# Peptides against a protein of PDB entry 3VA4: the designs that were tried, part 2

Target 1, 107 residues: chain A of PDB entry 3VA4
Amino acid sequence: EPIGQLRLFSGTHGPERDFPLYLGKNVVGRSPDCSVALPFPSISKQHAVIEISAWNKAPILQDCGSLNGTQIVKPPRVLPPGVSHRLRDQELILFADFPCQYHRLDV

## One batch from the design tools (peptide; made by RFdiffusion4, then SolubleMPNN; aimed at target 1 R30 S44 N68; its pose is not in this set)

Design b2_p22_5_s4
Fold by OpenDDE base, seed 5:
Structure b2_p22_5_s4 (fold): chain B 107 residues (1-107), chain A 22 residues (1-22)
Amino acid sequence: as target 1 above (107 residues)
Amino acid sequence: EEEERREEELRRELEALRAEKL
């Protein structure tokens, strides 16, 4: 059922966590009702969204006007709010200062 | 174990990239 995964690397916040990603909108945020719930003060309630339109298409990442931003690690880039970014497999992402990695699942 | 090694490698890459950006 899940098409992708977002991994939150281990850190001062605690151990690694893996979040399944599904077709449609996967909201990343501090709010507990987010698909990817990152319950940290520096994360906006609705921080970003990973939208998966089809299993054979790259997900689209958008920052939702977060306070502390969304960044691609390589090459380094701050994502402007609302601008679509196509995620590559194994792409490293910073939500605020939390390092994550997108992984496409082989289904 | 392989996943752990990959995570460590990616963490190192992230740290290096952060250092480069600063």
Scores: peptide ipSAE 0.154, ipTM 0.682, DockQ to the pose 0.021
OpenDDE base, seeds 1, 2, 3, 4: peptide ipSAE 0.136, 0.081, 0.091, 0.153; ipTM 0.668, 0.614, 0.620, 0.677; seed 1 fails the geometry check

Design b2_p22_7_s4
Fold by OpenDDE base, seed 3:
Structure b2_p22_7_s4 (fold): chain B 107 residues (1-107), chain A 22 residues (1-22)
Amino acid sequence: as target 1 above (107 residues)
Amino acid sequence: AAAAAARAALEAQQAAHDAAAA
């Protein structure tokens, strides 16, 4: 079962999409093999990673040296490549300019 | 639920806009 979910909000790109997140590394990127596949030109092939080590621990988000960056929305912060960010439930994230939200699944 | 999600989306989009404009 998925431990979390990453929501891509609706926009000009299309409707909302929800991506399940599992234990281990969940890669966010343009490549179709990514756990969170965002097939958009501004997204790097391997853009970022959300690592979940346990169901009762906050996931770790890292930018993978993406071209257009990864940002936390509130408070605003650009994530330096490779620096661990502990995701809060309901955290709002920008991958490039694509707005997303992480939430923990209660299972 | 829907209203909260919409507000969150707008907030994120505003952040994207601000980043692009900076």
Scores: peptide ipSAE 0.100, ipTM 0.706, DockQ to the pose 0.042
OpenDDE base, seeds 1, 2, 4, 5: peptide ipSAE 0.094, 0.098, 0.097, 0.099; ipTM 0.708, 0.704, 0.702, 0.710

## One batch from the design tools (peptide; made by RFdiffusion4, then SolubleMPNN; aimed at target 1 R30 P41 N68; its pose is not in this set)

Design b2_p23_8_s3
Fold by OpenDDE base, seed 2:
Structure b2_p23_8_s3 (fold): chain B 107 residues (1-107), chain A 23 residues (1-23)
Amino acid sequence: as target 1 above (107 residues)
Amino acid sequence: SAAEEARRREEEARAAEELAAEA
């Protein structure tokens, strides 16, 4: 079962979408094979990765050298490629210009 | 900005969840 969830907020692209996050690497990207598939031109084929090593550990977010970047909203920060960022519950993330939110599932 | 939009949407989502929990 999923340990976390990534919410893509609704927008011009369409309605809100929720993506389950599992143990291991959850790749965020435009490629349909990604765990979090964001089929938008501004998203890189392999844009970022959310790695969850255990249910009781904060997920690690890394940008994979995306074209349009990965950003944390609060406090604002552009993530350098390959640099690990520990996600907080309710963390707001921008993949390119797409606002998302991570939250831990109560399991 | 996208960041401002994210914050707005987060607040809306939180409010919606709270409302749903009360129902």
Scores: peptide ipSAE 0.349, ipTM 0.745, DockQ to the pose 0.026
OpenDDE base, seeds 1, 3, 4, 5: peptide ipSAE 0.246, 0.329, 0.255, 0.348; ipTM 0.703, 0.735, 0.711, 0.746

## One batch from the design tools (peptide; made by RFdiffusion4, then SolubleMPNN; aimed at target 1 R30 I43 S44; its pose is not in this set)

Design b2_p24_4_s3
Fold by OpenDDE base, seed 4:
Structure b2_p24_4_s3 (fold): chain B 107 residues (1-107), chain A 24 residues (1-24)
Amino acid sequence: as target 1 above (107 residues)
Amino acid sequence: AAAAAAEAEALAAANEAAEAARLA
């Protein structure tokens, strides 16, 4: 069962989409084999990774050297590639310019 | 980008409000 959820908000690209997040590495990227597949040209093939461990269910977000970056909204921060950021529940994230939100699932 | 960040906040707020309303 999913441990978390990544919500891609609706926009010009289309409607809202919710992606389940599981234990291990959840790759965010344009490639269709990504756990969080964002098939948009401004998203890198492998843009970022959200890693969730069994002992620490708070996900770790890392940018994978994406072209257009990964940003935390509050407080504003561009994530340097490979630097771990612990996601807080309800965290707002920009992958390139696509607004997303992480939700911890209380399961 | 500032515009994208502002959009994120607005959308998150709207989503939260909608969910709260649904459950009320």
Scores: peptide ipSAE 0.395, ipTM 0.808, DockQ to the pose 0.022
OpenDDE base, seeds 1, 2, 3, 5: peptide ipSAE 0.386, 0.377, 0.364, 0.389; ipTM 0.805, 0.802, 0.795, 0.807

Design b2_p24_5_s1
Fold by OpenDDE base, seed 1:
Structure b2_p24_5_s1 (fold): chain B 107 residues (1-107), chain A 24 residues (1-24)
Amino acid sequence: as target 1 above (107 residues)
Amino acid sequence: SAAAAAAAAAAAERAARLAREAAL
């Protein structure tokens, strides 16, 4: 059962999409094998990871050394590669130039 | 590049707008 959701907002790429997030590592990237597959040129094959542990359902976001970076919107912050960021419910994230939102599911 | 910086800025502006809308 998914513990969270990552929403990709609509844009020039198409309509909004929701990705379920599970316990363990949810890889965000252009590779079709990613849990959050963002098939866009500006996204790295393995761009970032959202890790959810059993003891802490608040996800940890890390950039994986992506070309175009990962940013938190509010407050604005560029994530250095490999640095853990604890996601808050409803937090807005930029993967490259793609705005996303994390949502904690009521489980 | 200037183009990349402009694109990033535009994305940030969009995200900021979405943040404001989500806070209402």
Scores: peptide ipSAE 0.106, ipTM 0.624, DockQ to the pose 0.032
OpenDDE base, seeds 2, 3, 4, 5: peptide ipSAE 0.106, 0.104, 0.109, 0.103; ipTM 0.638, 0.642, 0.643, 0.643; seed 4 fails the geometry check

Design b2_p24_5_s2
Fold by OpenDDE base, seed 5:
Structure b2_p24_5_s2 (fold): chain B 107 residues (1-107), chain A 24 residues (1-24)
Amino acid sequence: as target 1 above (107 residues)
Amino acid sequence: DAAAAAAAAAAAARAARLAREAAL
């Protein structure tokens, strides 16, 4: 059962998409076998990871040394590669120039 | 609005990416 969700907002690339997040490592990347598959040229094959260690703990986001980076919107921050960022509910994230939002599921 | 705030940040990131790509 999914513990969280990552929403990709609509834009010039297409409509809004929702990705379920599970216990363990959820890889964000261009590769089709990623948990969060973002099939766009500006996304690295393995771009970032969202790790959920327990249902009652905040997920950890890390950039994997992506070409175009990972950013937090509020407050604005570029994530250096491998630096752990604890996700807040409703967190706004940029993977390259693609705006996303994390939220915790009520399960 | 979360979508509007995210869109503004995304537009800035896109402009920066395109500038980097143009310099290569």
Scores: peptide ipSAE 0.720, ipTM 0.942, DockQ to the pose 0.047
OpenDDE base, seeds 1, 2, 3, 4: peptide ipSAE 0.705, 0.719, 0.719, 0.717; ipTM 0.939, 0.942, 0.942, 0.941

## One batch from the design tools (peptide; made by RFdiffusion4, then SolubleMPNN; aimed at target 1 R30 S44 K45 D97; its pose is not in this set)

Design b2_p25_6_s4
Fold by OpenDDE base, seed 3:
Structure b2_p25_6_s4 (fold): chain B 107 residues (1-107), chain A 25 residues (1-25)
Amino acid sequence: as target 1 above (107 residues)
Amino acid sequence: SAAERARALELARQDDAREAAAAAA
């Protein structure tokens, strides 16, 4: 069962979508093989990865050398490729220009 | 951009408000 959730807020692309996150590596990208598949031109095929080692540990977000970047919204921070960022519950993330939010699930 | 970040913050606030309202009802 999912340990977390990544919410893609609604926008010009369409309605809100929620993606389950599991233990291990959850790849975010345009490729349909990604755990979090964002089929948009501005998203790299493999854009970023959210790695969850355990339910009681903060997930690690890493940009995978994406073209249009990965950013934390508050406080603003551009994530350098390959640098680990520990996600807080309800963290707001921009993949390219797509606003998302991470939520820890209590399951 | 600043505009994108501002939108993200507002969307999150709206989400939290809806959840809070549902819990209070």
Scores: peptide ipSAE 0.130, ipTM 0.648, DockQ to the pose 0.022
OpenDDE base, seeds 1, 2, 4, 5: peptide ipSAE 0.069, 0.099, 0.130, 0.124; ipTM 0.620, 0.618, 0.635, 0.650

## One batch from the design tools (peptide; made by RFdiffusion4, then SolubleMPNN; aimed at target 1 P41 I43 K45 N68; its pose is not in this set)

Design b2_p26_5_s3
Fold by OpenDDE base, seed 2:
Structure b2_p26_5_s3 (fold): chain B 107 residues (1-107), chain A 26 residues (1-26)
Amino acid sequence: as target 1 above (107 residues)
Amino acid sequence: AEAERLAAENEALEAQRRAEAAAAAA
């Protein structure tokens, strides 16, 4: 069962979408095989990964060497490829230019 | 509180990386 959620905010691409996040590696990317599939040209096939090791541990976000980057909004910073960033609840993330938000599910 | 702790952790890690980069560049 999902223990987290990644929300893609609505925009020119379309309406808001919510992606369930599970234990293990949740790949964010343009590839339809990604658990978080963002079918947009500016998103790399394998753009980033959100790894959840346990329900009581903050997920780890890593950029996978994406073309257009992964950023945290507050405080603003670009994540270097492969560098771990622990996600807090309600964390705002930019995958390329697509704003998303992580939130932990009450499980 | 938990969110703030995580934010502080990430900030500390970033500061460390910046310090290391600065030292390497000097």
Scores: peptide ipSAE 0.288, ipTM 0.736, DockQ to the pose 0.030
OpenDDE base, seeds 1, 3, 4, 5: peptide ipSAE 0.041, 0.275, 0.247, 0.257; ipTM 0.496, 0.729, 0.698, 0.734; seed 3 fails the geometry check

Design b2_p26_6_s2
Fold by OpenDDE base, seed 5:
Structure b2_p26_6_s2 (fold): chain B 107 residues (1-107), chain A 26 residues (1-26)
Amino acid sequence: as target 1 above (107 residues)
Amino acid sequence: DAAAAAAAARAAAEAALEQQQAALEL
């Protein structure tokens, strides 16, 4: 069962997409092997990771040394590679220039 | 440049969130 969700907002790339998040490492990247596959040239093959250690703990977001970076929208912050960021419910994230939102599921 | 692109992407994210909230109010 998924315990979180990452929403990719609609844009010039196409319609909105929702990705389920599970316990463990959820890799975000251009590679089709990623849990959150974003098949866009500006996304690195292994761009970032969302790690969920337990259903009752906040997920950890970490940039994997991506070319075009990972940012938090509010307050604005560029995430240094390999530095852990604890995700808040409803948090807005940029992978390169693609806006996304994390939310916790009721399970 | 990258800074301008990031600013535009942040504005788009905020607009998308506002649209989602408006849809939930219907």
Scores: peptide ipSAE 0.139, ipTM 0.654, DockQ to the pose 0.029
OpenDDE base, seeds 1, 2, 3, 4: peptide ipSAE 0.131, 0.135, 0.137, 0.129; ipTM 0.655, 0.644, 0.647, 0.656

Design b2_p26_7_s3
Fold by OpenDDE base, seed 4:
Structure b2_p26_7_s3 (fold): chain B 107 residues (1-107), chain A 26 residues (1-26)
Amino acid sequence: as target 1 above (107 residues)
Amino acid sequence: SAEEAAADAEAAARAAALAAAAAAAA
């Protein structure tokens, strides 16, 4: 059962997409076997990871040393590789140039 | 690689993405 959701907003790439997030590591990346597969050239094969623990449903976001970065939109912050960032509900994230939003599910 | 080719446009893309995020979240 999904604990969270990552929404990729619509853009020139296509329509909005929602990705369920589960306990454990949810890898964000261009590789098709990623939990959050973003098949775009500017996304690294393994770009970032959203990890959700059983004891803390607030996800931890880490950039995996991506080429084009992972950023928090508000307040603006570039995430250094491997540094943990605790996601808040409704937080806006940039993976490279793709705007996304984390949503905590009511489950 | 494809991602390496995209590095050239990173600065411009970031600016555009911030604007898009703001608009999408409104």
Scores: peptide ipSAE 0.100, ipTM 0.652, DockQ to the pose 0.059
OpenDDE base, seeds 1, 2, 3, 5: peptide ipSAE 0.098, 0.096, 0.097, 0.097; ipTM 0.651, 0.613, 0.618, 0.616

## One batch from the design tools (peptide; made by RFdiffusion4, then SolubleMPNN; aimed at target 1 R30; its pose is not in this set)

Design b2_p27_6_s2
Fold by OpenDDE base, seed 1:
Structure b2_p27_6_s2 (fold): chain B 107 residues (1-107), chain A 27 residues (1-27)
Amino acid sequence: as target 1 above (107 residues)
Amino acid sequence: AAAAAAAAAEAERRARARAEQLRREAE
């Protein structure tokens, strides 16, 4: 069962979508092989990764050298490639111009 | 190509604008 969830908010691209997050590496990207597949041109094939090492630990978000970047909304932060960011529950994230939210599930 | 570079630059501008918008909404 999933340990977390990444919600892509609704927009011009369509309705909101929820992606389950599991232990290990959850790749965010345009490639259909990604755990979080965001099939949009502004998203890199492998854009970012959310790594969950344990159910009781905050996931680590890293940008993978994406073209259009990964940002934390509040407090504002642009993630340099490969730099670890510990996700808080309900964290708002921008992959390129696509707003998402991380949610920790009760497991 | 020039078209690809222009598209990338435009995407970056959109990302920046969207970030600023969301930050205002989050306040």
Scores: peptide ipSAE 0.309, ipTM 0.752, DockQ to the pose 0.035
OpenDDE base, seeds 2, 3, 4, 5: peptide ipSAE 0.274, 0.211, 0.283, 0.074; ipTM 0.763, 0.716, 0.740, 0.596

## One batch from the design tools (peptide; made by RFdiffusion4, then SolubleMPNN; aimed at target 1 P41 S42 I43 S44; its pose is not in this set)

Design b2_p28_3_s1
Fold by OpenDDE base, seed 4:
Structure b2_p28_3_s1 (fold): chain B 107 residues (1-107), chain A 28 residues (1-28)
Amino acid sequence: as target 1 above (107 residues)
Amino acid sequence: SAAALEEERREAARAEEEARAAAAAAAA
């Protein structure tokens, strides 16, 4: 069952979408094989990864060397490739220019 | 409570607006 959720806010690209996040690696990317598939040209095939461990439900976000980057909105921070960032509930994230929000599910 | 739910909705709306503004800046 899902432990978290990644919400892609609505925009010029279309309506809002919600993606379930599970234990292990949840890959964010343009590739349809990704757990969080964002089929947009500005998103790298494998853009970032959200990893959730069994002993720590707080996800770890890492950029995978994406072309257009991964950013935390508040406080503003561009994530260097491979550097771990612990996601907080309700955290706002930019994958390239696509605004998202992480939501921790109560399970 | 109704008040709590309304506040939650306001917070969600603010967060979305903040994220959208940041996205617009990133796209520029």
Scores: peptide ipSAE 0.616, ipTM 0.886, DockQ to the pose 0.021
OpenDDE base, seeds 1, 2, 3, 5: peptide ipSAE 0.610, 0.613, 0.608, 0.613; ipTM 0.883, 0.883, 0.880, 0.883

Design b2_p28_3_s3
Fold by OpenDDE base, seed 5:
Structure b2_p28_3_s3 (fold): chain B 107 residues (1-107), chain A 28 residues (1-28)
Amino acid sequence: as target 1 above (107 residues)
Amino acid sequence: SAAERERELAEAAAAEAEEAARRAALAA
């Protein structure tokens, strides 16, 4: 069962999409094989990873050396490749220029 | 809806944050 959710907000690309996040590594990327598949040219094939080690621990977001970066919105910060960032519930994230939001599911 | 309200806030914040984030990266 999903432990969290990543929401891609609606935009010029299309409508809102919600992606379930599971225990383990959830890869964010353009590749259709990714857990969070964002099929957009500006997204790297393997752009970032959200790792959830336990349902009661904050997930870790890590950029995978993406071309157009991974950014935290508040406070604004570009994540250096391979550097772990603990996700907060309701955190707003930019993958390239696509605004997303992480939230924890109550299970 | 709540999602729509969040979207509007997120989009506004994202637009402003992109430039700030890039600057922050250069300063780090």
Scores: peptide ipSAE 0.140, ipTM 0.693, DockQ to the pose 0.027
OpenDDE base, seeds 1, 2, 3, 4: peptide ipSAE 0.085, 0.090, 0.077, 0.113; ipTM 0.613, 0.613, 0.624, 0.681

Design b2_p28_4_s3
Fold by OpenDDE base, seed 4:
Structure b2_p28_4_s3 (fold): chain B 107 residues (1-107), chain A 28 residues (1-28)
Amino acid sequence: as target 1 above (107 residues)
Amino acid sequence: EEEEEEEEEEEEEELAEKEEEHEEELAK
């Protein structure tokens, strides 16, 4: 069962999309093999990873050395490649110029 | 309260980085 969700907000690319997040590594990227597949030119093939070690632990977000970066919205900061960031529920993330939101599911 | 939550979040991020670095070192 999914223990989290990543929401891609609606935009120029199309409607909103919700991606389930599972235990282990959830790769965010342009590659169709990614758990969170964002098939957009500004997204790297392997852009970032959301790792969930346990259902009762916050996910860890890392940028994988993406071309256009990963940013936290509040407080605003760019994630350096390989730096771990603990995701809070309802946290807003930018993958390149694509706004997303993490949501913890009640499990 | 908000400053304490931010400090706890920074400590958890630093811990997560150290755990990952340790796991990568063990895998070499």
Scores: peptide ipSAE 0.024, ipTM 0.479, DockQ to the pose 0.024
OpenDDE base, seeds 1, 2, 3, 5: peptide ipSAE 0.024, 0.022, 0.021, 0.022; ipTM 0.487, 0.459, 0.481, 0.462; seed 5 fails the geometry check

Design b2_p28_5_s1
Fold by OpenDDE base, seed 5:
Structure b2_p28_5_s1 (fold): chain B 107 residues (1-107), chain A 28 residues (1-28)
Amino acid sequence: as target 1 above (107 residues)
Amino acid sequence: SAAAAAAARDAALAEAEERHEEELARAA
């Protein structure tokens, strides 16, 4: 079962979408093979990864050297490629220009 | 609600864009 959720807010691309996050590596990217597939030109094929090692640990977000970057909103921070960022519940994230929100599920 | 989500998105986008621009300027 999913341990977390990544919400893509609605926008010019279309309506809101929710992506389940599971144990292991959840790749965010344009490639349809990605766990979180964001089929948009500004998203890299493999843009970022959300790794969940255990249900009781904060997921780790890493940018994979994306072209248009991965950013945390509060406080604002651009994530250097490969640097681990522990996700907080309800954290707001930008993948390129797409605002998202991580949510921890009650498992 | 949809309105709340829109407001959250707009705020998030604005803050992220500001930071992104600052980082790009610094890296230039």
Scores: peptide ipSAE 0.090, ipTM 0.631, DockQ to the pose 0.051
OpenDDE base, seeds 1, 2, 3, 4: peptide ipSAE 0.100, 0.080, 0.081, 0.060; ipTM 0.623, 0.611, 0.613, 0.619; seed 1 fails the geometry check

## One batch from the design tools (peptide; aimed at target 1 I43 S44 K45 L67)

Design b2_p29_3_s4 (made by RFdiffusion4, then SolubleMPNN; its pose is not in this set)
Fold by OpenDDE base, seed 2:
Structure b2_p29_3_s4 (fold): chain B 107 residues (1-107), chain A 29 residues (1-29)
Amino acid sequence: as target 1 above (107 residues)
Amino acid sequence: SAAAAAARAAALAARRAAEAEALAAEAAA
């Protein structure tokens, strides 16, 4: 059962997409094997990871040394590779230029 | 949505900032 959700907002790429997030490591990347598969050239094959260690703990976001970066919108900050960022509910994230939003599910 | 618009604006701002820094570095070299 998913504990969180990552929403990819609609844009030039197409409509909105929602990705379920589970316990463990949820890899964000261009590779179709990723939990959050973003099949876009500007996304690295393994771009970032959202790790959820428990249902009652905030997920940890890490950039995996992506080419085009991972950013937090508020406050605006580019995440250094490998540095842990604890996600807040409804937090806005940029993977390259693709805006996403993390949502904690009530489970 | 407002959230999506804000996120896109932030992305643009970040890229512009990076580009400005790169240009400044090149000019100083």
Scores: peptide ipSAE 0.234, ipTM 0.716, DockQ to the pose 0.035
OpenDDE base, seeds 1, 3, 4, 5: peptide ipSAE 0.225, 0.231, 0.216, 0.222; ipTM 0.706, 0.718, 0.709, 0.711; seed 1 fails the geometry check

Design b2_p29_5 (made by RFdiffusion4)
Pose (drawn by RFdiffusion4):
Parts: sequence; C-alpha cells; structure tokens
Structure b2_p29_5 (pose): chain A 107 residues (1-107), chain P 29 residues (1-29)
Amino acid sequence: as target 1 above (107 residues)
Amino acid sequence: SELEEELHELELELRRLEEEVDRLEEELS
C-alpha cells in the first residue's frame, strides 16, 4: 500500500495528477520507468529521488543533478544536488517549473 | 567515507552532463 502521495497540481498540462509513494526509492523523472513519471520536457529523465524507510519515518528527497533543479517552495530553498532533505507533510516542492505537494498517508 | 562522498558528487555531475547532451541531441533532431 502507498505510504505517501505526491500531488502534481493542475496547470497548463491539465488537472491534478496524484502519484503514490511507496517504501524504498521513488524516482521522480520524465522517463516512463520512473516511480513518479512527470512526462514534461523540462523535467530531467532522472530528476530526484524520494526515499522512504518506513511508514513512520520522514521521506528523504534528493535532487539527482537535474538540469532545472529542485526547490522547496516554503521556506524558499534550492536543494543542491545530492543533499538530503526531510520532507514534511503538506510540503510544497518544485521540480523544474512544476509545483507538487507531498502528503503523508495513514498508516 | 570522503572518497565515497566525492564519487557520489562526480556521479551527479556526470548525470547532469549526460542529460544536457541528450537535450541538445533532441533539439538537433
């Protein structure tokens, strides 16, 4: 069962898309093989990873050296490549120009 | 541990450069 959710907000690309997040590595990228496939040209083929060790542990987000970056929306931050960031419930993240929101699920 | 961290940074730089090359090849096609 999913233990988290990545919400890609509605935009030019159409209505909101929700992606389940599971224990283990959840790769965010353009490639259809990615656990979270965001099939938009500005997204890197392997853009970021969300690693989840347990349903009761904060996911760790890292940028994988993406071209257009990964940012935390609030407080505003750029995530340097390879630096771990613990995701908080409801935290807004940008992957390139695409805003998303992480939600922890229950349980 | 220092060498592993350096290797990880180099792998990230390499992946970024490969992605940039792929993007340029797509523009030329």

Design b2_p29_5_s2 (made by RFdiffusion4, then SolubleMPNN; from b2_p29_5, 22 letters changed)
Fold by OpenDDE base, seed 1:
Structure b2_p29_5_s2 (fold): chain B 107 residues (1-107), chain A 29 residues (1-29)
Amino acid sequence: as target 1 above (107 residues)
Amino acid sequence: SAAAAAARQAALEEQRAREAAERAAEAAA
């Protein structure tokens, strides 16, 4: 069962989508084999990674050197490639210009 | 949902504000 969730909000691309997050590396990217597959041209094939080491620890988000970047919304921050960002529950994230939200599941 | 819509709007507004600030900084430089 998933430990977390990444929600892609609805937009011009289509309806809202929820992606389960599991222990280990959850790759966010345009490539179809990504855990969080965002099949959009502005998303890099391997855009970012959300790594969950344990159910009771905050996930780590890293940009993988994406073309259009990964940003935290509030407070605004562009993530330098490879720099670890500890995700907070309900945190809003931009992958390129796609708004997403991380949610910690109560399991 | 209303909550999702509000969150999306907030995200977009924050992004726009950031971009505006960056443009302002560039213009001032």
Scores: peptide ipSAE 0.203, ipTM 0.669, DockQ to the pose 0.027
OpenDDE base, seeds 2, 3, 4, 5: peptide ipSAE 0.115, 0.065, 0.072, 0.201; ipTM 0.614, 0.632, 0.634, 0.672

Design b2_p29_6_s1 (made by RFdiffusion4, then SolubleMPNN; its pose is not in this set)
Fold by OpenDDE base, seed 4:
Parts: C-alpha cells; structure tokens; sequence
Structure b2_p29_6_s1 (fold): chain B 107 residues (1-107), chain A 29 residues (1-29)
C-alpha cells in the first residue's frame, strides 16, 4: 500500500498529478521508469530520490546531482546533491521549476 | 526502557517540527 503521496501542482505543463510513494526508493525523474515520472525537459533523467523505510515512515529526500536542482520551499533552501532532507507532511518541494507537495497517508 | 524513552523523545521532536512547519504554511496562505 502507498505510505505517502507526491502531488505535482497544476501549471503550464498541464493538470495536477498524484504519485503514490511506497517503502524503499521512489525515484523522481524524466525517465519513464521512475516511480515519480516527470516527463519535462528541465527534469534530470534521475533527478531526486524519496526513500521511505519501515522503521521511519518519514520520507528522506535527496537530490541526485540534478542539473536544475531540488529546493525546499519553507524554509527556502537549495538541497545540495546527496544531502538528506526529512520530508514533513504538507512539505512543498521544487524539482527544477515544478512545485510539488508531500502528503503523508493515514495508514 | 532506554529505547522506548528515546523513541518517545524522537516522536515528540518530530511532532514539534511538524507543528512548526504547519504553522509556517498556514501563515503564508
């Protein structure tokens, strides 16, 4: 079952999209084999990873050395490649210029 | 006993961090 959700907000690219997040590695990227497939030119093939463990259901976000970066919105921070960031419920993230929100699911 | 107290402390710190984040999001809407 999904433990979390990543919401891509609606924008110039099209409508809102929801991506289920599962235990293990949820890869964010332009590649169609990514768990969170963002088929946009500004997104790297493997842009970031959201890791969820069975022991800690709070997701860990890392940038994978993306070209256009990963940013936390509040407090505003560019996430350096390979630096772990624990996602909080309702946390806002930018993958390049694409705003997303993490939602914890009640499981 | 020590592991349960450490887990309770961790849960409390996590809840406090979540609350601060929620308050910051609410103020910016």
Amino acid sequence: as target 1 above (107 residues)
Amino acid sequence: MEEEEEEERRKREEEEEQRRHDEELERAR
Scores: peptide ipSAE 0.113, ipTM 0.584, DockQ to the pose 0.015
OpenDDE base, seeds 1, 2, 3, 5: peptide ipSAE 0.023, 0.050, 0.031, 0.035; ipTM 0.455, 0.497, 0.434, 0.486

Design b2_p29_6_s2 (made by RFdiffusion4, then SolubleMPNN; its pose is not in this set)
Fold by OpenDDE base, seed 3:
Structure b2_p29_6_s2 (fold): chain B 107 residues (1-107), chain A 29 residues (1-29)
Amino acid sequence: as target 1 above (107 residues)
Amino acid sequence: SAAAAAALAAALAAEREVEEHDRRREALA
């Protein structure tokens, strides 16, 4: 069962999509093999990773050296590649120009 | 909608970050 969820907000690309997040590494990227597959040209094949070590610990987000970057919305921050960012519940994230939101699931 | 608000907030934040990066590069030139 999923421990978290990443929501991709609706936009010109289409409707909202929700991606389940599990224990371990959840790769965000354009590659179809990614846990969070974002099939858009501006997304890198392996763009970022959300690592969840336990249900009671905050996930860690890292950019994987993406072309168009990974950013936190509030407070605004570009994530340097490989630098760990501890995700807060309801945190807003930009993968390239795609707005997303992480939330913890009550399991 | 929440989606529209989030998209707008994200876009504005991204624009500001780009602007800040440009300003920093200009200051170093």
Scores: peptide ipSAE 0.048, ipTM 0.572, DockQ to the pose 0.043
OpenDDE base, seeds 1, 2, 4, 5: peptide ipSAE 0.025, 0.047, 0.029, 0.040; ipTM 0.555, 0.587, 0.557, 0.590

